# Peptides against a protein of PDB entry 4A54, part 18

Target 1, 94 residues: chain A of PDB entry 4A54
Amino acid sequence: MSVADFYGSNVEVLLNNDSKARGVITNFDSSNSILQLRLANDSTKSIVTKDIKDLRILPKNEIMPKNGTKSPSTNSTKLKSAETYSSKNKWSMD

## One batch from the design tools (peptide; made by RFdiffusion4, then SolubleMPNN)

Design b1_p11_8_s4 (from b1_p11_8, 7 letters changed)
Fold by OpenDDE base, seed 3:
Structure b1_p11_8_s4 (fold): chain B 94 residues (1-94), chain A 11 residues (1-11)
Amino acid sequence: as target 1 above (94 residues)
Amino acid sequence: KLEEELRKALS
């Protein structure tokens, strides 16, 4: 697999200096070994891969606290389960 | 794990 297969993934990167960075993978420069992350504040952070100690992929549902942008309330449209009213037509034959 | 694959891809 290539790094490009992970574009759009939200990751937490632990650096060799024990600092952490969280963001979405937007680009990878293979020539210079630079991973680019888009951070919660919409800024971009470039990380040299040799400085990466560890990495984890965050699940899509983890709401990264966007500073101030109202998470679009995904209106959970309650899929009203169409109660199939099986109208049992009780034909009373009199 | 996907993380291991990503680590490999970054190497």
Scores: peptide ipSAE 0.647, ipTM 0.923, DockQ to the pose 0.797
Fold by OpenDDE base, seed 1:
Structure b1_p11_8_s4 (fold): chain B 94 residues (1-94), chain A 11 residues (1-11)
Amino acid sequence: as target 1 above (94 residues)
Amino acid sequence: KLEEELRKALS
């Protein structure tokens, strides 16, 4: 497999200096061994592979907090259970 | 694991 197969994946990279970077893989320069990440603030970070100590792939369901993207508050619209107003049609046979 | 494959691809 190539790094290109992982484009769009969210990753957390642990660097040799013990700092961490988290972002989406956007590009890889194989000639220079540079991994490019798009960070949560929409900036880009270039990481030389030799500086990578470890990495993990984050599950797709983890919404990376994009700065300024209102997490669509999944307002769980409490589907108000349509209380079936059983309108007791009291047909009062008067 | 996918992480291992990515690590290999980065090497």
Scores: peptide ipSAE 0.646, ipTM 0.922, DockQ to the pose 0.814
Fold by OpenDDE base, seed 2:
Structure b1_p11_8_s4 (fold): chain B 94 residues (1-94), chain A 11 residues (1-11)
Amino acid sequence: as target 1 above (94 residues)
Amino acid sequence: KLEEELRKALS
């Protein structure tokens, strides 16, 4: 699979500094290894892949950023501001 | 697991 297969997915990214970013995947620069997320305010956050510790794809029951794209199997969910926060809680990845 | 596939795609 390619990152493009996940465009439109709402994800939460855990960074190496234990901060978290949440947004919709809009682009991936393979040459520079930069993942781009669209946030709830329609701004973009660029994340260098080497800074990613973990990530999860948010299910349809999770709050999505406004103006984000949804998976065809995902029903409409409540739109909310994208969040960036710090957490040291254990994360699981599937 | 989709997250694992995404992680692989990012690497």
Scores: peptide ipSAE 0.625, ipTM 0.921, DockQ to the pose 0.680; fails the geometry check
Fold by OpenDDE base, seed 4:
Structure b1_p11_8_s4 (fold): chain B 94 residues (1-94), chain A 11 residues (1-11)
Amino acid sequence: as target 1 above (94 residues)
Amino acid sequence: KLEEELRKALS
């Protein structure tokens, strides 16, 4: 699978420094290993993949406020609900 | 898990 299969997915990324970022996957630069997330405030967060410790994919309709994230950009707004990955690709979650 | 697939895709 490719990262593009996950575009539109709402994810929480845990970084090596234990900070967290939550957003929708909008792009991935494979050449530079940069994952781009759209945050709740519509800003963009670029994350170098080597800095990612862990990640989780959030349910499509899960209300995930930005307030709880340990990311530098935290506007008091809710993240947009992400498109279900199953709508993009036909694969199993498990 | 789907997260594992994403992790693989990111690597």
Scores: peptide ipSAE 0.618, ipTM 0.921, DockQ to the pose 0.647

## One batch from the design tools (peptide; made by RFdiffusion4, then SolubleMPNN)

Design b1_p12_1_s1 (from b1_p12_1, 9 letters changed)
Fold by OpenDDE base, seed 4:
Structure b1_p12_1_s1 (fold): chain B 94 residues (1-94), chain A 12 residues (1-12)
Amino acid sequence: as target 1 above (94 residues)
Amino acid sequence: LLEEIKKLRVKL
């Protein structure tokens, strides 16, 4: 599995400073270890992955940042670990 | 996802 398999997914990122960011994964720079998110205001936020405490994939029914980029129908390769919609698994450490 | 990002960091 690659980070690229999650491109176009809506995520909530919890940072080590307890701040949160929500956006669509647009890119991952492996050389610099930077995750890029498109925010609701169409700006791009770069996050150093060492500063990520936790990450959650948002269900499609949560208020997506309105940029109507068609969620690519990623063929349902069972991302069993990210899809634990169990109310108990608020955060995906996958 | 986060674990996969962590694995990528260890491979570099």
Scores: peptide ipSAE 0.155, ipTM 0.724, DockQ to the pose 0.114; fails the geometry check
Fold by OpenDDE base, seed 5:
Formats: structure tokens, C-alpha cells, sequence
Structure b1_p12_1_s1 (fold): chain B 94 residues (1-94), chain A 12 residues (1-12)
């Protein structure tokens, strides 16, 4: 299994300084041991693999904030508070 | 992935 088998995968990288980076693996420079990530802002971050403490592959269903995919605005359909129609039982006085 | 990256560092 090569690092190239993970190109296009969404990953979270934990660095030795406890900072996190999330992005898509776009390249790995084996000569310099540099992992390249495309971030959500379409910028590229180069990470020296020596500085990587941990790396996890994110599931495809984890909605990465694509800058441009309008998460369908969950129109917070204001659940119109069901106006509890206080049915004033008009007690008909028999 | 991380372990494969680590192995690549040792081979270089």
C-alpha cells in the first residue's frame, strides 16, 4: 500500500505541536518527506511528516465544510411552535 | 497511512 493510494482522501492530521489540519491529500513528496493537503479554502498546506503525531482518514459522509457547497441551508424551518390552540372548551352549559 | 509514511521516511 502506497501513500498515493490515499490521494483524494479527506484526512485529519494531528501535529506534534497539538495543532490540527484537515484537508484532502493531493501529493506526497518522498524526497523531502512532505505531505500536501488541500484545505477547505482551496489553499495548499505542506506538512513535514516528521511533525505528524497522528493521521486519520475521515469518512466520506463527514461533511467537510466545502466552502462552496452551500450545506443545504437547513432552513431551520422554525418549527412554528404548534400554537397549542388552547381549545377553550366552551363548556356549553347544559 | 501514517505508518506507511513513517516507513517511507526510513527508506530514504
Amino acid sequence: as target 1 above (94 residues)
Amino acid sequence: LLEEIKKLRVKL
Scores: peptide ipSAE 0.151, ipTM 0.729, DockQ to the pose 0.035
Fold by OpenDDE base, seed 3:
Structure b1_p12_1_s1 (fold): chain B 94 residues (1-94), chain A 12 residues (1-12)
Amino acid sequence: as target 1 above (94 residues)
Amino acid sequence: LLEEIKKLRVKL
């Protein structure tokens, strides 16, 4: 499994400074260990993965960033539903 | 996801 398998997923990131970011995973720079998120305002946020305390994949029914860029029909590789986020843990080390 | 990100960091 690679980080690329999660491209286009909505995530909530908790940082080590207790700040939160929500966005769609658009890229991962493996060389610099940087996760790139597209935010709801179409801005891009780069996050150093060392600063990530925790990450949660959001269910598809939680607010997509509004910009109607056609979800690329990435082949429904059955992302085994992140439905196995048992409702018990607010944050998951997935 | 975070564990897979961590594993990718260790492989580089």
Scores: peptide ipSAE 0.153, ipTM 0.725, DockQ to the pose 0.116; fails the geometry check
Fold by OpenDDE base, seed 2:
Structure b1_p12_1_s1 (fold): chain B 94 residues (1-94), chain A 12 residues (1-12)
Amino acid sequence: as target 1 above (94 residues)
Amino acid sequence: LLEEIKKLRVKL
């Protein structure tokens, strides 16, 4: 199980400064330990994992801001982009 | 991070 298995998941991140960020996991940088979230405004936020106090996966029924990305209905819309990244990032996270 | 995500998945 790797962080890539959660790509496309909607998450809420609680930071050590008690600020919250909500977005979809788009990438993780293993070298720098940086989590990338796509926000509701289509911007990308980079979060250093050391600054994360807590992270929760939001249930699929929680109103995603409907910026056009259909909730991935369980129909096998092959996230072709996620498959290509799964092969290279051997996330050897201990 | 992965361990924290796993802990949450067990709580859901």
Scores: peptide ipSAE 0.131, ipTM 0.702, DockQ to the pose 0.106; fails the geometry check

Design b1_p12_1_s2 (from b1_p12_1, 5 letters changed)
Fold by OpenDDE base, seed 2:
Structure b1_p12_1_s2 (fold): chain B 94 residues (1-94), chain A 12 residues (1-12)
Amino acid sequence: as target 1 above (94 residues)
Amino acid sequence: LKELIESLRTEL
């Protein structure tokens, strides 16, 4: 499974400083370990992966920023439906 | 999800 398999996925990232970022994964720079997110205002945020405490994939029904990048027909490798994050472990790394 | 984060950390 590569990071590229998640391109176009809407994610919420929890950082080590307890700040949150929400956006669509647009790129990953492996040389610098930088995850790039497109935010709701169409700006790009670069996040160093070492600063990531937790990440979750948001369900498709949550308000994606409208730029209709066609859900790539990612072969439904069934991203195991975000198991109903049991209400308890909001940030459990499944 | 854990695997994705680990992949992001290990593709270093």
Scores: peptide ipSAE 0.221, ipTM 0.781, DockQ to the pose 0.138
Fold by OpenDDE base, seed 3:
Structure b1_p12_1_s2 (fold): chain B 94 residues (1-94), chain A 12 residues (1-12)
Amino acid sequence: as target 1 above (94 residues)
Amino acid sequence: LKELIESLRTEL
């Protein structure tokens, strides 16, 4: 499974400092281990993957960045939404 | 999504 399979996915990232970031995965720099997110204000945030405590894929109905180009209809590979939308385990790494 | 996080950490 490649990180590229998740390009265009809306995600919430929990960092090791307990801060959160929400955005669309736009790029991954494997050389530097940096995940790039487009935020709701159309800015780009770079996150070092070592600082990631947890990551979850958000459902399509949640707030996407305004200028997100139409997610190409890449075949909805049924990313089994680990619908751990059960209120209990918000950060269950399934 | 553990597999994605592990891929992010191991994809060199």
Scores: peptide ipSAE 0.220, ipTM 0.778, DockQ to the pose 0.144; fails the geometry check
Fold by OpenDDE base, seed 4:
Structure b1_p12_1_s2 (fold): chain B 94 residues (1-94), chain A 12 residues (1-12)
Amino acid sequence: as target 1 above (94 residues)
Amino acid sequence: LKELIESLRTEL
């Protein structure tokens, strides 16, 4: 599973200093071990992965408090939720 | 979540 599979996901990051950051995953720099988040103010925060204590993916339905900034029409790149379509093999019991 | 953190650590 690649970090790229989570691009566009809203996350809450808990840092080792007990501070929290919330944003959308926009990039991961594997060479420098840096996670990039777009914050609600459209700024980018770079977080060194060694400084991450915990990370939580926020559910899509969690009403982020609308700070009245216009929902940027983030092109809903359909994060194809890997709905594991369990291909229920329709074993038709005839 | 654990898998994401582990993926972040493994890609390192």
Scores: peptide ipSAE 0.210, ipTM 0.775, DockQ to the pose 0.145
Fold by OpenDDE base, seed 1:
Structure b1_p12_1_s2 (fold): chain B 94 residues (1-94), chain A 12 residues (1-12)
Amino acid sequence: as target 1 above (94 residues)
Amino acid sequence: LKELIESLRTEL
């Protein structure tokens, strides 16, 4: 399985500095180990993969937060393990 | 998901 299998998927990335990024996976640069996300404002964010603490695939029905809504920083320290959102997402990888 | 993270880590 390659990173390319997830191109076009909406994801939330948790970085080692506890910052979060949400976007669509558009590219992966294996030479530089850089994941590219298209953000809600159509800008591109490049993330060095070594800086990724965790990643989750967002369900299709999760409204990408429109630009204005401060997602409340729910300090829920519960690293809830990858809830395999067992919704019929075509790519429910075990 | 685990495989994606592992792939991202292995390509480092």
Scores: peptide ipSAE 0.214, ipTM 0.780, DockQ to the pose 0.124

Design b1_p12_1_s3 (from b1_p12_1, 7 letters changed)
Fold by OpenDDE base, seed 3:
Structure b1_p12_1_s3 (fold): chain B 94 residues (1-94), chain A 12 residues (1-12)
Amino acid sequence: as target 1 above (94 residues)
Amino acid sequence: DKAEVEALRVEL
């Protein structure tokens, strides 16, 4: 597997100073051990891999908050509680 | 996927 297999993935990087960065992996410089992220403001951040304490891949459905675009209101379609139809079995005694 | 994160850590 190569770092290139993760290009386009959204990640959260925890740095050794306990700061966090979120972005899309756009490049990896193997010669300098530098991970390149595209941030929500379309800027690029370079991170030296030695400064990474932890990294997690974010699920594809986590829309990185772009500055200024109203997150489409996920209409929380209130999942109508499936009313458990209590089938009153009317036992007709004949 | 935890396996993907571990794969990235091995490459880094």
Scores: peptide ipSAE 0.152, ipTM 0.748, DockQ to the pose 0.095; fails the geometry check
Fold by OpenDDE base, seed 2:
Structure b1_p12_1_s3 (fold): chain B 94 residues (1-94), chain A 12 residues (1-12)
Amino acid sequence: as target 1 above (94 residues)
Amino acid sequence: DKAEVEALRVEL
């Protein structure tokens, strides 16, 4: 799995200095080993991977402080499955 | 998912 598979994921990063950062993974520079996070204030934080003590992916249900990026309401267009009323073909037996 | 976190740690 590549780091790119986690782009757009909300993460909490624990650094070696016991500081924490929370943000969305926006990029990874493999040449410099730098993880880029977008923070709740729309600022960008670059973190050197060697400074990471621990990383966790936050559950989608953990309300990150809403910057009012409306989770795109997946308009679950509830495709009302048109209950295809099976018209009972009343085979009239004559 | 623990597996996702571990995959990221291995890549990082």
Scores: peptide ipSAE 0.154, ipTM 0.748, DockQ to the pose 0.099
Fold by OpenDDE base, seed 4:
Structure b1_p12_1_s3 (fold): chain B 94 residues (1-94), chain A 12 residues (1-12)
Amino acid sequence: as target 1 above (94 residues)
Amino acid sequence: DKAEVEALRVEL
């Protein structure tokens, strides 16, 4: 499975400085170890992979907050805090 | 899928 298999996936990246970035994977530079994300404001962010502490793939239904499209003011559906998928890595290495 | 995230981490 290659990084290219995740192109177009929405991800949340936690960096070593505890900052977060959310975006769509648009490219990976293997030579420089740089992950490229398209952000919600249509800007591009390059992240050095060594600076990544953690990464999660977001479900397709997590709307990237596009800066500027007035989501019509339909009511505060509590975005239930996506439960920390404490994915207990059942890494059953059997 | 957690395997997908780990596959990404292994390639990174």
Scores: peptide ipSAE 0.147, ipTM 0.733, DockQ to the pose 0.135
Fold by OpenDDE base, seed 1:
Structure b1_p12_1_s3 (fold): chain B 94 residues (1-94), chain A 12 residues (1-12)
Amino acid sequence: as target 1 above (94 residues)
Amino acid sequence: DKAEVEALRVEL
């Protein structure tokens, strides 16, 4: 699996200085070890991987910053919480 | 997926 398999993924990066960056992976320069992120304001941030303390992939259901491309309305099918009908088994002990 | 995150960490 290559970093290219994660292109277009939303990530949160924690840097060694305890600052955070969130963005979409747009490129990776393997020669220089530079991860490129597109931020919510459409700016690009280049991060040297040695400065990364931690990285997590954000779930697709987290609100992408609305750049005006109609994200297809993932119909949030409200998973109706299955109301566990607690059938009161009234054990009538006659 | 945790496996995806670990794969990214190994590649970085």
Scores: peptide ipSAE 0.152, ipTM 0.745, DockQ to the pose 0.119

Design b1_p12_1_s4 (from b1_p12_1, 7 letters changed)
Fold by OpenDDE base, seed 1:
Structure b1_p12_1_s4 (fold): chain B 94 residues (1-94), chain A 12 residues (1-12)
Amino acid sequence: as target 1 above (94 residues)
Amino acid sequence: VKEEIEALRVEL
């Protein structure tokens, strides 16, 4: 399971200095081990993963900070199963 | 949730 699977997730990060950051995961630099968060004020914070003491994923129902970055609506594009009702062409054998 | 966080820690 990749860090990329959590892009767009709202997280709370506890740092080794006991400071907290809350934001949406927007990027991860694997080469430098840097987690990028978008904060409530639309600013970006870069955090070295070695400085992370603890991380929790916030439930979607927890009041995201008001900047209406619409949670990517899981457009559950209800793939309306095109019930292609194959209209049985009743071949009328006359 | 907890397992997903541990998966993040292993990949971070």
Scores: peptide ipSAE 0.145, ipTM 0.733, DockQ to the pose 0.110
Fold by OpenDDE base, seed 3:
Structure b1_p12_1_s4 (fold): chain B 94 residues (1-94), chain A 12 residues (1-12)
Amino acid sequence: as target 1 above (94 residues)
Amino acid sequence: VKEEIEALRVEL
C-alpha cells in the first residue's frame, strides 16, 4: 500500500511541536520525505514527514470548511468545536 | 482505518 493510495484523503496531521494541520493529501515527495496538503483556503502546505508525530484520516463527512460558496443549508447540527475532539481518542477499530 | 494509518507511518 503506497502513500499514493491516500491521495485525495482528508487528514489531520499532528506535528512534533503539537501543532495541527488539516488538509487533503495532494502529493508525496519520497526523495525529500515531504507530504503535501491542500488546506481549506486552497493553499498548499508542505510537511517534512520527520516532523509528523501522528496522522489520522478524517471521515468523508467531515466537511472541510469551503470558503464562501453556499452549499445548500443541510440542517445546523452543531459542528462541535475542534477542542472536543481532543478527548475522544476512541480509535474505534470499526 | 488503523491499518491505513500504520501503512502511512511505514511509508512516510
Scores: peptide ipSAE 0.144, ipTM 0.730, DockQ to the pose 0.105
Fold by OpenDDE base, seed 4:
Structure b1_p12_1_s4 (fold): chain B 94 residues (1-94), chain A 12 residues (1-12)
Amino acid sequence: as target 1 above (94 residues)
Amino acid sequence: VKEEIEALRVEL
Protein backbone atom coordinates (compact mmCIF):
# COMPACT_ATOMS: atom_id res chain seq x y z
CA MET B 1 0.00 0.00 0.00
CA SER B 2 1.78 3.16 -1.17
CA VAL B 3 1.87 6.50 0.71
CA ALA B 4 0.00 7.85 -2.32
CA ASP B 5 -3.02 5.82 -1.15
CA PHE B 6 -3.09 8.19 1.85
CA TYR B 7 -2.96 11.45 -0.13
CA GLY B 8 -5.67 13.75 1.17
CA SER B 9 -5.81 11.88 4.50
CA ASN B 10 -5.64 13.96 7.64
CA VAL B 11 -2.82 12.76 9.88
CA GLU B 12 -1.21 13.46 13.21
CA VAL B 13 2.57 13.05 13.20
CA LEU B 14 4.63 12.62 16.35
CA LEU B 15 8.25 13.60 15.79
CA ASN B 16 11.32 12.21 17.55
CA ASN B 17 11.57 15.52 19.45
CA ASP B 18 8.06 14.81 20.86
CA SER B 19 6.57 17.70 18.84
CA LYS B 20 3.31 17.07 16.97
CA ALA B 21 2.12 18.14 13.55
CA ARG B 22 -1.38 17.77 12.08
CA GLY B 23 -2.19 18.13 8.44
CA VAL B 24 -3.31 16.59 5.19
CA ILE B 25 -0.81 14.45 3.28
CA THR B 26 -0.23 16.32 0.02
CA ASN B 27 2.94 14.69 -1.25
CA PHE B 28 5.71 12.23 -0.52
CA ASP B 29 9.23 12.63 -1.86
CA SER B 30 10.59 9.08 -1.97
CA SER B 31 14.06 10.21 -3.06
CA ASN B 32 14.54 12.38 0.02
CA SER B 33 12.08 10.49 2.27
CA ILE B 34 10.10 13.70 2.91
CA LEU B 35 6.42 13.73 3.85
CA GLN B 36 4.57 16.94 2.96
CA LEU B 37 1.64 18.08 5.07
CA ARG B 38 -0.77 20.92 4.45
CA LEU B 39 -1.43 22.52 7.84
CA ALA B 40 -4.63 24.22 9.05
CA ASN B 41 -3.17 27.65 8.15
CA ASP B 42 -2.73 26.46 4.51
CA SER B 43 1.06 26.39 4.94
CA THR B 44 3.07 23.34 3.88
CA LYS B 45 5.30 21.47 6.32
CA SER B 46 7.95 19.09 5.06
CA ILE B 47 8.89 16.32 7.48
CA VAL B 48 11.80 13.94 7.04
CA THR B 49 10.36 10.47 7.66
CA LYS B 50 13.40 9.56 9.80
CA ASP B 51 12.23 12.25 12.25
CA ILE B 52 8.79 10.59 12.53
CA LYS B 53 8.34 8.65 15.75
CA ASP B 54 4.70 7.83 15.08
CA LEU B 55 1.93 8.59 12.54
CA ARG B 56 -1.84 8.35 13.00
CA ILE B 57 -4.44 8.64 10.26
CA LEU B 58 -7.35 10.66 11.59
CA PRO B 59 -10.84 9.42 10.76
CA LYS B 60 -12.79 11.62 8.31
CA ASN B 61 -15.14 12.63 11.14
CA GLU B 62 -12.22 14.26 12.97
CA ILE B 63 -11.23 17.87 12.32
CA MET B 64 -9.77 17.99 8.81
CA PRO B 65 -7.97 21.12 7.60
CA LYS B 66 -10.49 22.39 5.02
CA ASN B 67 -8.64 22.93 1.79
CA GLY B 68 -7.38 19.55 0.53
CA THR B 69 -9.75 16.63 0.46
CA LYS B 70 -12.21 15.99 -2.32
CA SER B 71 -14.17 14.21 0.32
CA PRO B 72 -17.78 14.39 -0.91
CA SER B 73 -19.80 17.50 0.10
CA THR B 74 -20.33 16.95 3.80
CA ASN B 75 -20.78 20.52 5.05
CA SER B 76 -17.56 21.75 6.65
CA THR B 77 -18.92 22.44 10.09
CA LYS B 78 -16.68 25.15 11.56
CA LEU B 79 -13.94 23.64 13.63
CA LYS B 80 -14.73 25.18 16.95
CA SER B 81 -11.80 25.81 19.30
CA ALA B 82 -8.91 23.56 20.32
CA GLU B 83 -10.92 21.13 22.32
CA THR B 84 -8.08 18.83 23.08
CA TYR B 85 -9.31 15.78 21.33
CA SER B 86 -7.47 13.85 23.92
CA SER B 87 -8.69 10.98 21.87
CA LYS B 88 -6.60 8.32 23.60
CA ASN B 89 -5.23 7.24 20.28
CA LYS B 90 -2.13 6.66 22.32
CA TRP B 91 0.87 6.47 20.18
CA SER B 92 1.28 2.88 21.22
CA MET B 93 4.93 2.72 22.16
CA ASP B 94 4.50 -1.03 21.99
CA VAL A 1 2.86 1.90 15.04
CA LYS A 2 6.63 1.95 14.35
CA GLU A 3 5.98 -1.08 12.17
CA GLU A 4 3.33 0.83 10.18
CA ILE A 5 5.73 3.74 9.68
CA GLU A 6 8.46 1.26 8.76
CA ALA A 7 5.98 -0.43 6.39
CA LEU A 8 5.32 3.01 4.86
CA ARG A 9 9.12 3.50 4.65
CA VAL A 10 9.75 0.04 3.13
CA GLU A 11 6.90 0.22 0.57
CA LEU A 12 8.38 3.54 -0.63
Scores: peptide ipSAE 0.145, ipTM 0.737, DockQ to the pose 0.079; fails the geometry check
Fold by OpenDDE base, seed 5:
Structure b1_p12_1_s4 (fold): chain B 94 residues (1-94), chain A 12 residues (1-12)
Amino acid sequence: as target 1 above (94 residues)
Amino acid sequence: VKEEIEALRVEL
């Protein structure tokens, strides 16, 4: 299986500096070990493969945030902090 | 998917 089989795939790359890049794989330079990504702003980012800590292929149904499409505001359903009902132990002294 | 990513890592 070649990197070329993933051309046009949406990926998230985690770099060794803990920065992330998301884009479409457009090219791989095997001679220089450089992965080329097209970013959401149509710019190209070249990443040296040695700087890649992790890479994941994004599912086709994962709406890549197009710069203009408001990611559906995940209503941060503020998980209501479970009010620890301090059950006041009503010690019924018999 | 995971195996495909590992294949990518081996080629990279």
Scores: peptide ipSAE 0.148, ipTM 0.734, DockQ to the pose 0.084

Design b1_p12_2_s1 (from b1_p12_2, 7 letters changed)
Fold by OpenDDE base, seed 1:
Structure b1_p12_2_s1 (fold): chain B 94 residues (1-94), chain A 12 residues (1-12)
Amino acid sequence: as target 1 above (94 residues)
Amino acid sequence: DELEKKLKEALE
């Protein structure tokens, strides 16, 4: 299995300095051993794999506290089915 | 967790 199989997964990474980073896996550079995470503020963080002490995969349903940027409420614009009222143009043949 | 283990292995 490759790291690419985990793209889009939300992870918490514990670093060797005991700091933590939480984000979505967006890329992995195997040549340089660099893992890229997208953070809650939409910024990116690059982590060298040698600096990773531990990691866990977070469940998909865990709502990352997005800072109050209004998640665009998918206003389900109820596409009001345009009832094409077929105006029966009654052509009065006079 | 098996998936976490696989991810760790993939990162090595």
Scores: peptide ipSAE 0.622, ipTM 0.913, DockQ to the pose 0.757
Fold by OpenDDE base, seed 3:
Structure b1_p12_2_s1 (fold): chain B 94 residues (1-94), chain A 12 residues (1-12)
Amino acid sequence: as target 1 above (94 residues)
Amino acid sequence: DELEKKLKEALE
């Protein structure tokens, strides 16, 4: 089985420096022993396999918190309906 | 997990 069979899997990687990285496996460079993860903020992290202390595959249902791009609150500028004051100028022509 | 073991082996 190759690493490519796990592309798209969500993993937690524990590094030798005791830091953790969580992301989706997007690529593996076998020549350089580099594992590429896509993180929750859509950035990419490259990890050298020799720096990996442990690895865990996360269940599919763990919602990677997509940093919800705060949909720009469309400030619906309430276009104040210009109240067309119909000034009926009743010009009485005598 | 068996899958985790296989992934670790693939990374070696």
Scores: peptide ipSAE 0.620, ipTM 0.913, DockQ to the pose 0.564
Fold by OpenDDE base, seed 2:
Structure b1_p12_2_s1 (fold): chain B 94 residues (1-94), chain A 12 residues (1-12)
Amino acid sequence: as target 1 above (94 residues)
Amino acid sequence: DELEKKLKEALE
């Protein structure tokens, strides 16, 4: 399976610095190992894969704030308003 | 999660 199979998926990425980024997967540069996310504010964040500690795929039917942007998914799911955050709480991949 | 595992593998 390729990363392209996950385009349009809403994901939460835990980085090595324990910060989190949340967005829709829009692109992956395999040559440079860069994952591109579209954030809730429609900006784009590029993440180097070596900086990724863990990753979670968010359910499509999850209730999101209405003020979030629509994802490119077929069901037009909303993104969570929070783009990135830091948490001291333990987070594990499912 | 199986899908998450597959995505992680695809990112390697």
Scores: peptide ipSAE 0.598, ipTM 0.912, DockQ to the pose 0.720
Fold by OpenDDE base, seed 4:
Structure b1_p12_2_s1 (fold): chain B 94 residues (1-94), chain A 12 residues (1-12)
Amino acid sequence: as target 1 above (94 residues)
Amino acid sequence: DELEKKLKEALE
């Protein structure tokens, strides 16, 4: 199974520095080992996989807290669905 | 979670 199969999934990533990031998986650069998340504020966070200590997949229906909040609020909006995106450049071998 | 395991494996 590839990371692309999880595009659009909500995840919580625990980093080696014990910080956490929550977002929707939008892209994965396998060459550089970079996982891209769209955060609740629609910003993008790129995470090097070596910095990931652990991760969990959140239910799609779970209200995720916005950036800067630790807990879901009644005014919290769901993260936007990720679109499948590939950053791979075509390299043709002649 | 099996899916989490699969994702972790895919990220390795």
Scores: peptide ipSAE 0.603, ipTM 0.912, DockQ to the pose 0.717

Design b1_p12_2_s2 (from b1_p12_2, 5 letters changed)
Fold by OpenDDE base, seed 3:
Structure b1_p12_2_s2 (fold): chain B 94 residues (1-94), chain A 12 residues (1-12)
Amino acid sequence: as target 1 above (94 residues)
Amino acid sequence: DKLEEELKKALE
């Protein structure tokens, strides 16, 4: 599998400095080992893979389409606020 | 999760 197979996935990245970043994977530069995330504020964060301590894939809130009209699955990935927070929150690998 | 492990592997 390639990183491209995970484009559009919402992830939480724990960095070596114990900071966290949350966002959607938009790109991966394999030549430079740079993972690009789109954050909740629509900004982009580039992360060097060597700085990644751990990574978690966040569950897609499947907004079950209500019964009627095929509402176009607006993949509005409600990017939860990608707060880079240094809080030692219990990193549970699900 | 299996998918998480595959992503980690892909990032290596």
Scores: peptide ipSAE 0.633, ipTM 0.914, DockQ to the pose 0.671
Fold by OpenDDE base, seed 2:
Structure b1_p12_2_s2 (fold): chain B 94 residues (1-94), chain A 12 residues (1-12)
Amino acid sequence: as target 1 above (94 residues)
Amino acid sequence: DKLEEELKKALE
């Protein structure tokens, strides 16, 4: 599969500095290895793939960034929290 | 998660 197959997916990215970014995948620059996320505040964050430690896809029933795509059967709630955060707690992938 | 693994592969 390609990254484009995941456009519109809400993801949480764990960065190498242990900070997290959450947003909707809007674009991927394969030439430069840059993943673009739309954040809760409708801004865009570009993440270099080398800075990604781990990544998870959020369920549709979880809070989504503003202007996120809604599935017909799922009522998504817009995120009010910050697009990025730092956690001292261990984050495990599913 | 299978989809997450596929996304990770796609990002490589």
Scores: peptide ipSAE 0.609, ipTM 0.913, DockQ to the pose 0.722
Fold by OpenDDE base, seed 4:
Structure b1_p12_2_s2 (fold): chain B 94 residues (1-94), chain A 12 residues (1-12)
Amino acid sequence: as target 1 above (94 residues)
Amino acid sequence: DKLEEELKKALE
């Protein structure tokens, strides 16, 4: 499977520095090994895959904490499902 | 989780 098959999935990423990021997978740059997440506050976080220690897939209905919060707050909004943005740069190899 | 393992593999 490709990472694109997981676009729109909610994930929690554990980084090598032991910090965590939670968001929806919106894009993956395979050339640069960069995973893009949309966070609960609608901001975007780019993560280099080499910095990922571990990850888990969260249920779509699980309330995810906003950026900067470790635990879901009562005021935490559900992450909007990311639409599959396939930036297929049509590099037409003619 | 199988899906998590597949995602991890896809990210390698």
Scores: peptide ipSAE 0.609, ipTM 0.914, DockQ to the pose 0.710
Fold by OpenDDE base, seed 1:
Structure b1_p12_2_s2 (fold): chain B 94 residues (1-94), chain A 12 residues (1-12)
Amino acid sequence: as target 1 above (94 residues)
Amino acid sequence: DKLEEELKKALE
């Protein structure tokens, strides 16, 4: 498999300096061995693969704690089905 | 995890 098969996957990367990065795989530069992650704040982080000590793939359902930007509560605007009251215009044929 | 191992291999 190629790294491209994992685009869109949420991963946690442990670096050689014992720091961690968490994000979605958006790109991989094979020529330079650079993995690009999109972080929770929508910024991007480039990681040289040689600096990766370990990684794990996070389950899709794990809600990355987006910093408190109010995920727009999908107010399920209950599209009130406009009951088109067919006003029976009773054309009174007088 | 098999997928994690495949990703690690792909990154080599």
Scores: peptide ipSAE 0.627, ipTM 0.915, DockQ to the pose 0.762

